# Ledger of designs, part 133: peptides against a protein of PDB entry 3WG5

Target 1, 218 residues: chain A of PDB entry 3WG5
Amino acid sequence: LAKNIVYVAQIKGQITSYTYDQFDRYITIAEQDNAEAIIIELDTPGGRADAMMNIVQRIQQSKIPVIIYVYPPGASAASAGTYIALGSHLIAMAPGTSIGACRPILGYSQNGSIIEAPPKITNYFIAYIKSLAQESGRNATIAEEFITKDLSLTPEEALKYGVIEVVARDINELLKKSNGMKTKIPVNGRYVTLNFTNVEVRYLAPSFKDKLISYITD
Target 2, 218 residues: chain A of PDB entry 3WG5 as posed
Amino acid sequence: LAKNIVYVAQIKGQITSYTYDQFDRYITIAEQDNAEAIIIELDTPGGRADAMMNIVQRIQQSKIPVIIYVYPPGASAASAGTYIALGSHLIAMAPGTSIGACRPILGYSQNGSIIEAPPAITNYFIAYIKSLAQESGRNATIAEEFITKDLSLTPEEALKYGVIEVVARDINELLKKSNGMKTKIPVNGRYVTLNFTNVEVRYLAPSFKDKLISYITD

## One batch from the design tools (peptide; made by RFdiffusion4, then SolubleMPNN)

Design b2_p17_3_s1 (from b2_p17_3, 8 letters changed)
Fold by OpenDDE base, seed 1:
Structure b2_p17_3_s1 (fold): chain B 218 residues (1-218), chain C 218 residues (1-218), chain A 17 residues (1-17)
Amino acid sequence: as target 1 above (218 residues)
Amino acid sequence: as target 1 above (218 residues)
Amino acid sequence: MPMKGVELEVLGASIPK
């Protein structure tokens, strides 16, 4: 029986191999405790595509629902963060946050200009992001436009266009609004109806390693 | 008589000579046990063309059906992975996966830019990929566009365009949907009708060498 | 500016022999 426990953890900063380790650790803890869900408070400007793809896979392999919550106000799920969100069981955004801007790049030149990804890479990620959107029953046209138009959305726009499921000011409003929703992707082959009735909220603190890495990447 | 055994093995990461060794080992084990088929769960960004061509030949020489399954969600059969898939007896994709982006390159420059292959190499691989598609009764026009337009497809697009045969969420759905299908290329000179009725699924674990190589290539 | 993801190289390295 699932415990009436919801874990909440924060992932902030660039998406790297260390961010994968954070996702893996947090999800594993919540899985071990047979939690009802884990909420990841995400604030990212983007990062590495390899790490992003591994994170998406780890989320999709989760034994429990993983909710991506773009939080707090002023946070973003930019670039890689949008892919992670689209790969998750539910997306929520706080007011004053943003999502999108997903066009791949090869890096920055010495003058700070973007090194554009070749069409090969861009088209790969168009297919990938569309596939994530289609799998999750989210707006695949907008997902493509996150790349092709460098589109970025407000929470209200993202909800309106069917990119996300919830706009919530805080964890309590998120739990209230998402209660009774089905996950947008399956958990262990089944779409789970979220039950946030009488849940204990447990916060996962960053590890010492997480704090050190956040300090290095910030 | 074929045993009601289906092998499942994972091949992840870059296509190299070690990936050939993995394919050869896995197929050989399944051949020795006279399995009904082997399913290769493929997740690759691509890799070496020489290794890819050897893998295609090894698949086509298989005494049993080799099913390429782009899995799990978030996985890809990118570049070399598409050629491998097109050379196989059946292609399946999970939701949230992608296929395509097959234009050959000579590598990456110091600035991370693609070193374009000369027209001779590009045209060679256009002919090669079209031949794989034609031999397998798959869409040769789209196969060419995987190179000429750097096209990448979702599972639904790939199925719709006749590039792949099955969209399946898991091994059980794959077995159910592919039951009674004919292989797209011959096995020992004959197109085999797949019989996945009452099959035992056997998972092949990575060897110690496979784990070490995955660790080096990840 | 959001740091757009430095994405994985789809390694289509065809080394012609």
Scores: peptide ipSAE 0.029, ipTM 0.323, DockQ to the pose 0.197
Fold by OpenDDE base, seed 5:
Structure b2_p17_3_s1 (fold): chain B 218 residues (1-218), chain C 218 residues (1-218), chain A 17 residues (1-17)
Amino acid sequence: as target 1 above (218 residues)
Amino acid sequence: as target 1 above (218 residues)
Amino acid sequence: MPMKGVELEVLGASIPK
């Protein structure tokens, strides 16, 4: 019997336009193969807000479920990473990871101090992050506090407060725990029930271009 | 005889993640209707680099030709807008418009001064903009100078130097002049010859969401 | 003017050297 394919790809580092390119490439490959889902192993300190919103849109336009997995232990879905997660079909976190700290900034000064965003920009992102949470049936109050308090949560806290859906140590545990769950947002206008009972896991490597860009941006 | 459809949509203001959402929505509508092309009337002072690169990727993934038209007179494809144009299937400009000024920055200080990007970031965008120009058969030397000299060009200069393909006063002149041109990059792996001899022009309006976001970001 | 990029970074996220 033809096994359902689940793709796994890693995205590590700052959220940039190149991170979007990686998301888009990985999702497109998985769409072309009619995969059951793609899991993105995410580890990010944040990055650019525009890339983040583009990534969210690309995820929401996916023909297949996109699962954000904050992995490995020590990883974070910080700032922009939290928005991406909240825009996805399912969020998982490994033990020892974090999510949150979503306050927008205008950048860093020459001395490394944060340049604060004006209230207009902050309020915009509050409205945006709350909308992502609401549309995905996740905790919009906590989503707001990710900005207003720079709140960061453990996996267990995030699960408890209804920010995420799964805590899992590895891909096998993630597949096991998420099997039979419905996506938190629609795929092609429908909430999909995930089927991971007879799957083949396929890992996608970064392209040479992705590696070069990561090397240049690191 | 069923007329070929050409969509026209306006994108005005800062390049952000919401600008990506607009590009994506507009292109998707035109793809669904199997349009001959979509023309994006672009007027931007620039914006976020990540949104820009996502927009470029979305354009390059389009199932139909995407024409960037710097319009109306007084408009610009400044900074991020230049990259978007260079990533598209065809560039047109109206008289009295401009293109260029592509140097990356980290933002503005509290006093409104520009925070310069470090050489590593600047060099990255030099390589990127040159690649867009080369892949589209456009002037890579001028593309580099858009960064290194903050060069801005008139439509006539941009045409002369091989940065753009068309100078046109309006949509009708654009369609007339671009009829029979090949796209500067492939559509679905093929260079497409544009056919505008028997077309119906359909205008796409911003969604209510797009209008609200524009109102908040202005 | 190229508009201020809004960044969504964590407190202490090192700008890539």
Scores: peptide ipSAE 0.045, ipTM 0.326, DockQ to the pose 0.123; fails the geometry check
Fold by OpenDDE base, seed 2:
Structure b2_p17_3_s1 (fold): chain B 218 residues (1-218), chain C 218 residues (1-218), chain A 17 residues (1-17)
Amino acid sequence: as target 1 above (218 residues)
Amino acid sequence: as target 1 above (218 residues)
Amino acid sequence: MPMKGVELEVLGASIPK
């Protein structure tokens, strides 16, 4: 029986193999406690494609809804963060956040210029991001433009274009607005109607290792 | 005038944007001091493709020879480390080290299985690694097999197949054996004959940030 | 387990701090 419990955890910084471990830990805790959902407060400039794809897969394999919440104001779901969001059961953004800028890059040259990914890589990620959008019933054209035009959107634009589902100032507003929404992807093969009626909010703290990695990668 | 100075620096752990900063810092110090060469003691399981390509570019733009030395015994130039080595002016390996295993992967599934890179990505990196081998006059067939067969080689095999130039137990043996060798790629547009006659060895310490990142990523 | 593969990075425009 789903407990009227919602977990909230923070993931901040670059997406790495360690970020995958964070997602896995947080989701596993929430699954073990039969939570109604987990909300991940996400603030990321991007990171590794491999870690990103693993995180997406971990979300899709979750036994509970995983909500990506771009939070607080000033945060972003940039690059890898956008893919993760598009792979999740529900996307929310706080006012003053951003989503997009998904162009794969091969890095920075010595002069700080971006080393462009070869067309083969770019095209792979175009296909991938479009698949995530299509599977979730989100705007696949805009998802493609996150790469091809390096598009970044405000919460209001992202909502308007059908990229995200909720604009919310805080967790309480998020729970209120998302109550009764269906997940955009299946949970255990079924679309779930979110029930946030009289829920207990439980915050998961990052591990000591998590805090240390975030500090060094920031 | 080249000072009879050789810098030695260590790079250990995953290849990341931070690893690029390490390479840049180390090479810049050696360039500023007009060193005869810099030796990078490399021990890596792999890492990011972007950081790897940037590191290769930084090496190729170096004003001095950059020698990749897979060291100490037990170390590896795995995955991204192999590309970096193949992009360098000279490759050395200590006994008991390895090179290869260059297959691009999209990550690890929840069950620990490798998520295979799509053929388009794999083929891109095959072309890239072959280009590095060809430019350096190293074995391009073996370079391809580092991907297609996930091949890993011992120092003796790598030397025999023309992947590397030196097998050495320590810095002193490396300097002795590489003395009089030509760089495998140009320095400032010219192949340089290495002169390690009566050189001073200077060790560069990792920054505090470097040590901390290595500790967390290990 | 240290990821032994070549990892592709999808870096967003890091807004320069």
Scores: peptide ipSAE 0.159, ipTM 0.604, DockQ to the pose 0.606; fails the geometry check
Fold by OpenDDE base, seed 3:
Structure b2_p17_3_s1 (fold): chain B 218 residues (1-218), chain C 218 residues (1-218), chain A 17 residues (1-17)
Amino acid sequence: as target 1 above (218 residues)
Amino acid sequence: as target 1 above (218 residues)
Amino acid sequence: MPMKGVELEVLGASIPK
């Protein structure tokens, strides 16, 4: 019996237009192979809001479930990463990870202080993040507080408050725990029940281009 | 009977990208030799948050137990050092050392005053440090207070409050006291019972590059 | 709205004593 394929790919670092290209490439590969799902191991301090919004759209347009997995331990889905997670079909976190801190900024001053976003931008992202949470049936109040209180959560808190769906130590535990879960947003207009009973895990390596850009941007 | 190897290496000074390279090199050597553990004698005033987080990840990805030992007397695992310790498989402290003071900052002003981190960053690190503590079964309340109260602890206090596992005067006492202890986080997905009954202690020297960079940055 | 220059980051933090 042909095993259902689950792809796993890593996205680490700042959210940029290049990060969009990574998401697009990885999801496209998984779509082409009619995968059961793709798991994105995400570790990000955040990044550009425009790139983030494009990534969210790309995820929501996916023909297959996209699982955001905050991994490994010590990783975060910080800021933009939280939006990406909230826009995904399922969120998992490893123990020792974090999510939140979603208040938009305009950048950093020369002294490293935050340049605050004006209320107009802040309110835009409040509405946006609440919309992502509502669409996914996740805690929209906490999603708002990720901005208004600059809240960050542990995996246990995030699970408890209904921000995420799974706490898992590794891919195997993630597959085990998420097996039989429904996607929090539709795939091709339908909520999909994840089937991880007989799957082949395939790891997607970063392209040479991916490695080069990561090297230059670090 | 081939003795189990325990590596000991020193990491002293500011936490930087170079410190990551030291951790990676030392752990890799110990992994290659299938060591029972590596003990990192840590003495740090803190450093960069990004480097710290990378170090924590590298430790948690280790194929062998990584023991952080705040040593010698008078040393500290200050700020970033506390996070590194909390991310490790076992924490030990020598008498006369300290741990804590974990509140993030943006740097120092020209007059040496601290530039405070905004709530966004502070809350991120609260979640992060609590997550490390929770994953390791260490005192998450105290971990939070390392930030919110800028708390610093003695070895005796840290042990009492369940922040650390061992108080030891030297490597021999550390090996003796930690023998039979379980790692506070998994190694290759499993909690490991440390076996120091018949071990060879090997000291890793800093590379020439390590010496040179330390010389330039001091 | 022009999203240019909007960042969602927790970068530049230091944890020194």
Scores: peptide ipSAE 0.041, ipTM 0.325, DockQ to the pose 0.116

Design b2_p17_3_s2 (from b2_p17_3, 8 letters changed)
Fold by OpenDDE base, seed 5:
Structure b2_p17_3_s2 (fold): chain B 218 residues (1-218), chain C 218 residues (1-218), chain A 17 residues (1-17)
Amino acid sequence: as target 1 above (218 residues)
Amino acid sequence: as target 1 above (218 residues)
Amino acid sequence: MPMRGVEIEVLGANIPK
């Protein structure tokens, strides 16, 4: 019997327009092969809000489930990464990872201090992040507090509070635990039940372009 | 009967990208020889957060147990060093060493004063350090207090509070005490029982590159 | 030796103007 394909790809570093290109490429490959899902191993400190919103839209337009997996241990879905996760079909975290700290900023001053966003921008992102949480049936109160309190959570806390769906040590445990779960947002207008009973895991390597960009942004 | 090999290497000074290269090199050598473990004698005042997180990831990806040993007496696993220790398979401390003081900063001003990290960053690292502690079955409350109270502990306190696993005066006492202990995090997905009954200790010297970098960063 | 805290370049989400 043909195995269901699950793709795994890594996205590491700052969220930029180049990160959008990575998401788009990886999801497109998995869509073309009619994969059961793609797992994106995410490790990000944050980045650009415009790129983040584009990535969320790209995930939500996916023809297949997109699972955001905060991995490996020590990784984070910080700031923009939390929004991306909340916009996805399923969120997983490895032990030793974190999620949250979503308050928008305008940048850094010459002295390294944060330039705070005005209330107008902060309130916009409060509404946006709450909407992502509500749409996905995740904890909208905690999503707001990721901004208003600069809250960050452990995997266990995030699971307990209903921010994420899975705590898993590796891809195999993730597949095992998420098998039979429904997506938290629709795929092509339908909530999909994940089937990971007979799967082939395919790893996607970064393109030459992806490697070059990672080298420039590190 | 072939002796189980235990490697010992020293990492001293600030945590930087070069410190990552040292960890990577030392662990790789020990992995290639299928060592029972590597002991990293750590003495650090702290350093870069990005390098620290990369080091934690490298340790957690190790094919063999990585033991962080705060050594010699007078050494510290301060700031970034505490995170590295909490991310490792086993923590040991020599008498007369310290661990803790983990509060993140943005840097130093021209007058030498600390530029405090904003709550966003502090809360991120609180979540991160708690996650490392929880993953390793170490005291997450104390891990948080390493940030929120700038707490530092003696070896005896750290052992008592369940932050570390061993207090040892030297490598021989460390091997003796840690023999038969399980790793606090998995090695290749499994908790390993350390076997130091018939061991050969091999010391790794710093490379020429390591020596040059240490000379530049000192 | 002053404990040099972890220098954090957490690039938060820059919201472009």
Scores: peptide ipSAE 0.024, ipTM 0.351, DockQ to the pose 0.214
Fold by OpenDDE base, seed 4:
Structure b2_p17_3_s2 (fold): chain B 218 residues (1-218), chain C 218 residues (1-218), chain A 17 residues (1-17)
Amino acid sequence: as target 1 above (218 residues)
Amino acid sequence: as target 1 above (218 residues)
Amino acid sequence: MPMRGVEIEVLGANIPK
């Protein structure tokens, strides 16, 4: 019986246009091989809202399920990472990770202070993050509070509040727990039931370009 | 006689993945309409090198000439903007604009100080910017010095040193001066002679998404 | 080897850590 393939790729560091390229490359490889899914091990402090929105769009256009896995322990899907997670087909978190803190900023001043986004920007991202939550059947109230309260959640809290779908220690536990789950958003216009029975796990290495950018943005 | 169309679009602010989306959208519209060219009115302080490299690649893959116009007066093609310009089919600058300051950084510290890129990164971008200059028949020595000396040039200096092709006050003067010029890089594998005789200028408005991201990244 | 992710920026907008 030909094993279903599950790809695993790591995306670490700031969300940027290069992070988009990483997502695009990784998802494209998995699409080309008709993988059952791709798991993106995400560890991000946040990044650019534009890159984030493009990544969300790329995930939503994926021909296969994209699982965002906040991993390893100590990792976060902070800020832009939370939006990406909420835009994905399934969210998993490892114990000791975090999600949230989604308030948009204009950047950092020359003294390192946050330049606050004007209400217009904040309100736009409130609407956007709520839409991602609603579209995925996740907790839109908590999604809003990720912005309005700078809320950050543990995996256990995020699961409890219906923000995420799985808490898993490793890829094997993730595959086991997510097996038979339906995607939270459609794949090719339909909700897909994940089949992680008799799968081959393939790890995607970062390209040379990916390694260089990770090194620059980290 | 059906007028040739020249599209004009503004790209302002930081170079990010959203800036890539703006470039991609604008160029795609112009490609779909078989425009004679698109002029990108660029005003950027710089941004992400990844987004920059993707933008350069998107320009190089364009089915039509992409003219980078550093505009309006007071604008810059600083940092990442210079790479984008050097990756384009033609560079124009308005009087009172600047180009250069291309030294890569890892980012800003929490106190707003520049985190210097390691020599490996700097050397990579030296090689990259030199290649862009060489491929376009522009001054590779000055391109290197944009990094190694943080060199910034006026339009007059940039023209004198063979970094740019046109100094123009407005779109009409740009069209007039660039009419009959050959692109500095190929379009569909060939150098194209620009034909701005009897053209219709079409301005592309930023999408709602574009406006939002510009507002967030500005 | 393409180097992505370098900030060549005078002004940074990050959604903060």
Scores: peptide ipSAE 0.022, ipTM 0.249, DockQ to the pose 0.130; fails the geometry check
Fold by OpenDDE base, seed 2:
Structure b2_p17_3_s2 (fold): chain B 218 residues (1-218), chain C 218 residues (1-218), chain A 17 residues (1-17)
Amino acid sequence: as target 1 above (218 residues)
Amino acid sequence: as target 1 above (218 residues)
Amino acid sequence: MPMRGVEIEVLGANIPK
């Protein structure tokens, strides 16, 4: 029997326009091979909102399921990473990872203090993050609290509160646990049941460009 | 006598594709009004090399002098910011600011250690930063050391070593000190003598988009 | 070599905790 292909790729560091290019490249490769899914191992402290929103759109436009996997232990889907996760077809987290801390800021003052966003901006992101949660059937109240309380959750808490779908130690456990789950958002207008019963895992390496850009961004 | 217009705008935070959009917008506004110059108050820890290189190109293509002013005290033109400064028509720094630390990195490892750039990448940026320094008549040896030694300089050191042109406490002192200076790179193929004897200072506010994007990048 | 997306950041960018 022909094995269904599952791609695995890593996205690490700040969310930028290049992170968008990485998502686009990885998803496109997986789409071209008509993969069962792509798993993005995400480790980010956050980053650019424009890039984040573009990444969310690219995920939502994917012809295949996009799984955000907060991995490895010690990784985070912080700030912009949480939005990206909430915009995806499935969220998984490894033990010892975190999600949340989504309060938008205008930057840091000269003294290193956070410049708070005007209420208009904060309210925009509250509405946006709640929309992502609602659209994906995830906890919109907690999504709001990621902003209003700067809430950060453990994998166990995030699962308990209905923010994420899977806690998994590794790719094998992720595939095992997510097998038979429906995507939390549509793929080409339809909710897809994931089939990880007979899969070939293909790891995507960062392109030389990806490596180069991560190099200068970090 | 009609006053020559000088625009002042702030660019703060990480260098990104949106920072390019900010530079492009600000410079375009100043070009449209046939301004004597635009002063960009820069405070950056660095950012993306593609955005940086595009910003440098946009500055070099400017129809008016672009002055990079590392401001306020406590600000930096670090990493990508140094390249941008070296690509500009004039560099000024406020007391208590810094410039340098230009060593490219591939990113951070899972343990938070810096992934060093391959020699090919480091050598590319050495050649690039030296070219910017040479083209602007600035100290190319120090520009190289910004990479090879991860050197950071005070304004006084940067002035002494011929990296920058002006140390100024504020916009008024900058205008006073830079009045009659020649641009370090050409404007439309010609070196321009700055005329700040009778000027109107116009402050450009970030667009709503600019504020929103800075908000999510931080 | 497309230099697209290379970030030249100084380590100390306070990632908000």
Scores: peptide ipSAE 0.027, ipTM 0.258, DockQ to the pose 0.134; fails the geometry check
Fold by OpenDDE base, seed 3:
Structure b2_p17_3_s2 (fold): chain B 218 residues (1-218), chain C 218 residues (1-218), chain A 17 residues (1-17)
Amino acid sequence: as target 1 above (218 residues)
Amino acid sequence: as target 1 above (218 residues)
Amino acid sequence: MPMRGVEIEVLGANIPK
C-alpha cells in the first residue's frame, strides 16, 4: 500500500526572503510527492513583513496541507511567525512554546529601542491578521490583540482561545491528534480532512545553501 | 557493576552564545557516556535572550536529565538563569542563592541605567516563562511575577512556591535528595525517575577555549 | 503601501541582572 507521506522540515530564525525560499522549496518537494501534508517545525523571533506575507501566500497556494508546528519546547512563533501560523492549514504547538507579539515595528534604533510603526502600518497589519484569523476560523479578536496589546500566549491559552488547533509534544503526538481534523483553510479550494493513518514521516534537511544563509543571518 | 555516571559541570557568568557552546559540549559529553544525569552548577547574572532560548532548547533536547543547580552559596540563577532553570529537568538551589528577576531589557545606557524592553518583548517573555513553568509543572504565576514584579526568591521560598524541587548544600546532598525524583520535563519523551544509587560523580572542566572566552567576556 | 522596513520581531532582547 503506497504509504501516505508526511514531510517534516525545520524553519528556524529570522523571517527573510531566504526563509521564503526555504518554505517554497520544502512545500514544492512535498507537493511533487503528493504528500498528505507537510509539517513545518517553526521557531522564529519574527522578521520582515514582506517575506512574511509572501510566505503566507505560498502556504495558502500549497497543493497540500501545511501544518505549522511551533517546536521544539522553548521555540516560538513570535511576531511574523504568528502571521505565518494563522495563514496555515493547521497550527500546532509543543508545550513550552509561545505565539503572539505581532505589533509591527520599523526596526531598532542605535540604542536598541524599537522604532514604532506609524498608525497606518499598524492598522494595516491589524486588518491583515484579523483577515487571516477569520479566513481560518480562528479567534480574530485575539489575533488583533496580538498587535494592539502585544499579547503572547502559551499553547494552552492559544488552544483555549481558538488560536491554534493542537498541543502536541512531538511529531507522533501531532500526527495522532491531528488525524481526522479538517484543515482550517482550503487546499486547492477544498477543506481537507487530514489522514495520518499509516503514514511515512520524511524529514527534509536544509540545503547547503539554506545552512549557509542561516549561518550568515544568525 | 557499571557505575551510573553523573556529570557535574560549572557554567558561570553572562549567558552568551559561548555559554550555549558550553552547555552543548557538556550535555553532549554526558549523553555520549549515557550518564544518569548532568548537573550544571549555574551562577549567572543573566545575559542574552537568544542564547538563553537556545540553551533552554538544548536542555530540553537532551537525551539525559539536566539538573540546574544554583551553586555555590552566593550564586544566582538571575534573569536568563531563571529561564534556563525553568527549562530544565530539575532545579536545585544551595542555601544562600537566589533565583528570579526575569524582566527583559534592551541593555544598559551609557550611564548604567536599564533600557526597558517594550511591552511587546516583555509580554513575549511573560508567555515564554509561563510556558516553561507550565510544561515543567512549576509555579507559572510566580514565573510571571519574576517579570512583572521583578521578583527574586530565596531557595526556601522557591521551594515553597513550587518553583524549584530541591534545596541542597552540595552535590552529595543534591544527589541524595533528588534520588527517586521524577524529572519535571520528559527526557526523550518520558519522565525519568532519577537513580543516584551507586553513582560515580565526574567533573567536567572547561575547555581551554571555554576559559579563554570566559576570560575575554568577563 | 511600501512595507519596506517593517519588521515583526522580538529581537535584541536581553535578560540581564
Scores: peptide ipSAE 0.040, ipTM 0.373, DockQ to the pose 0.116

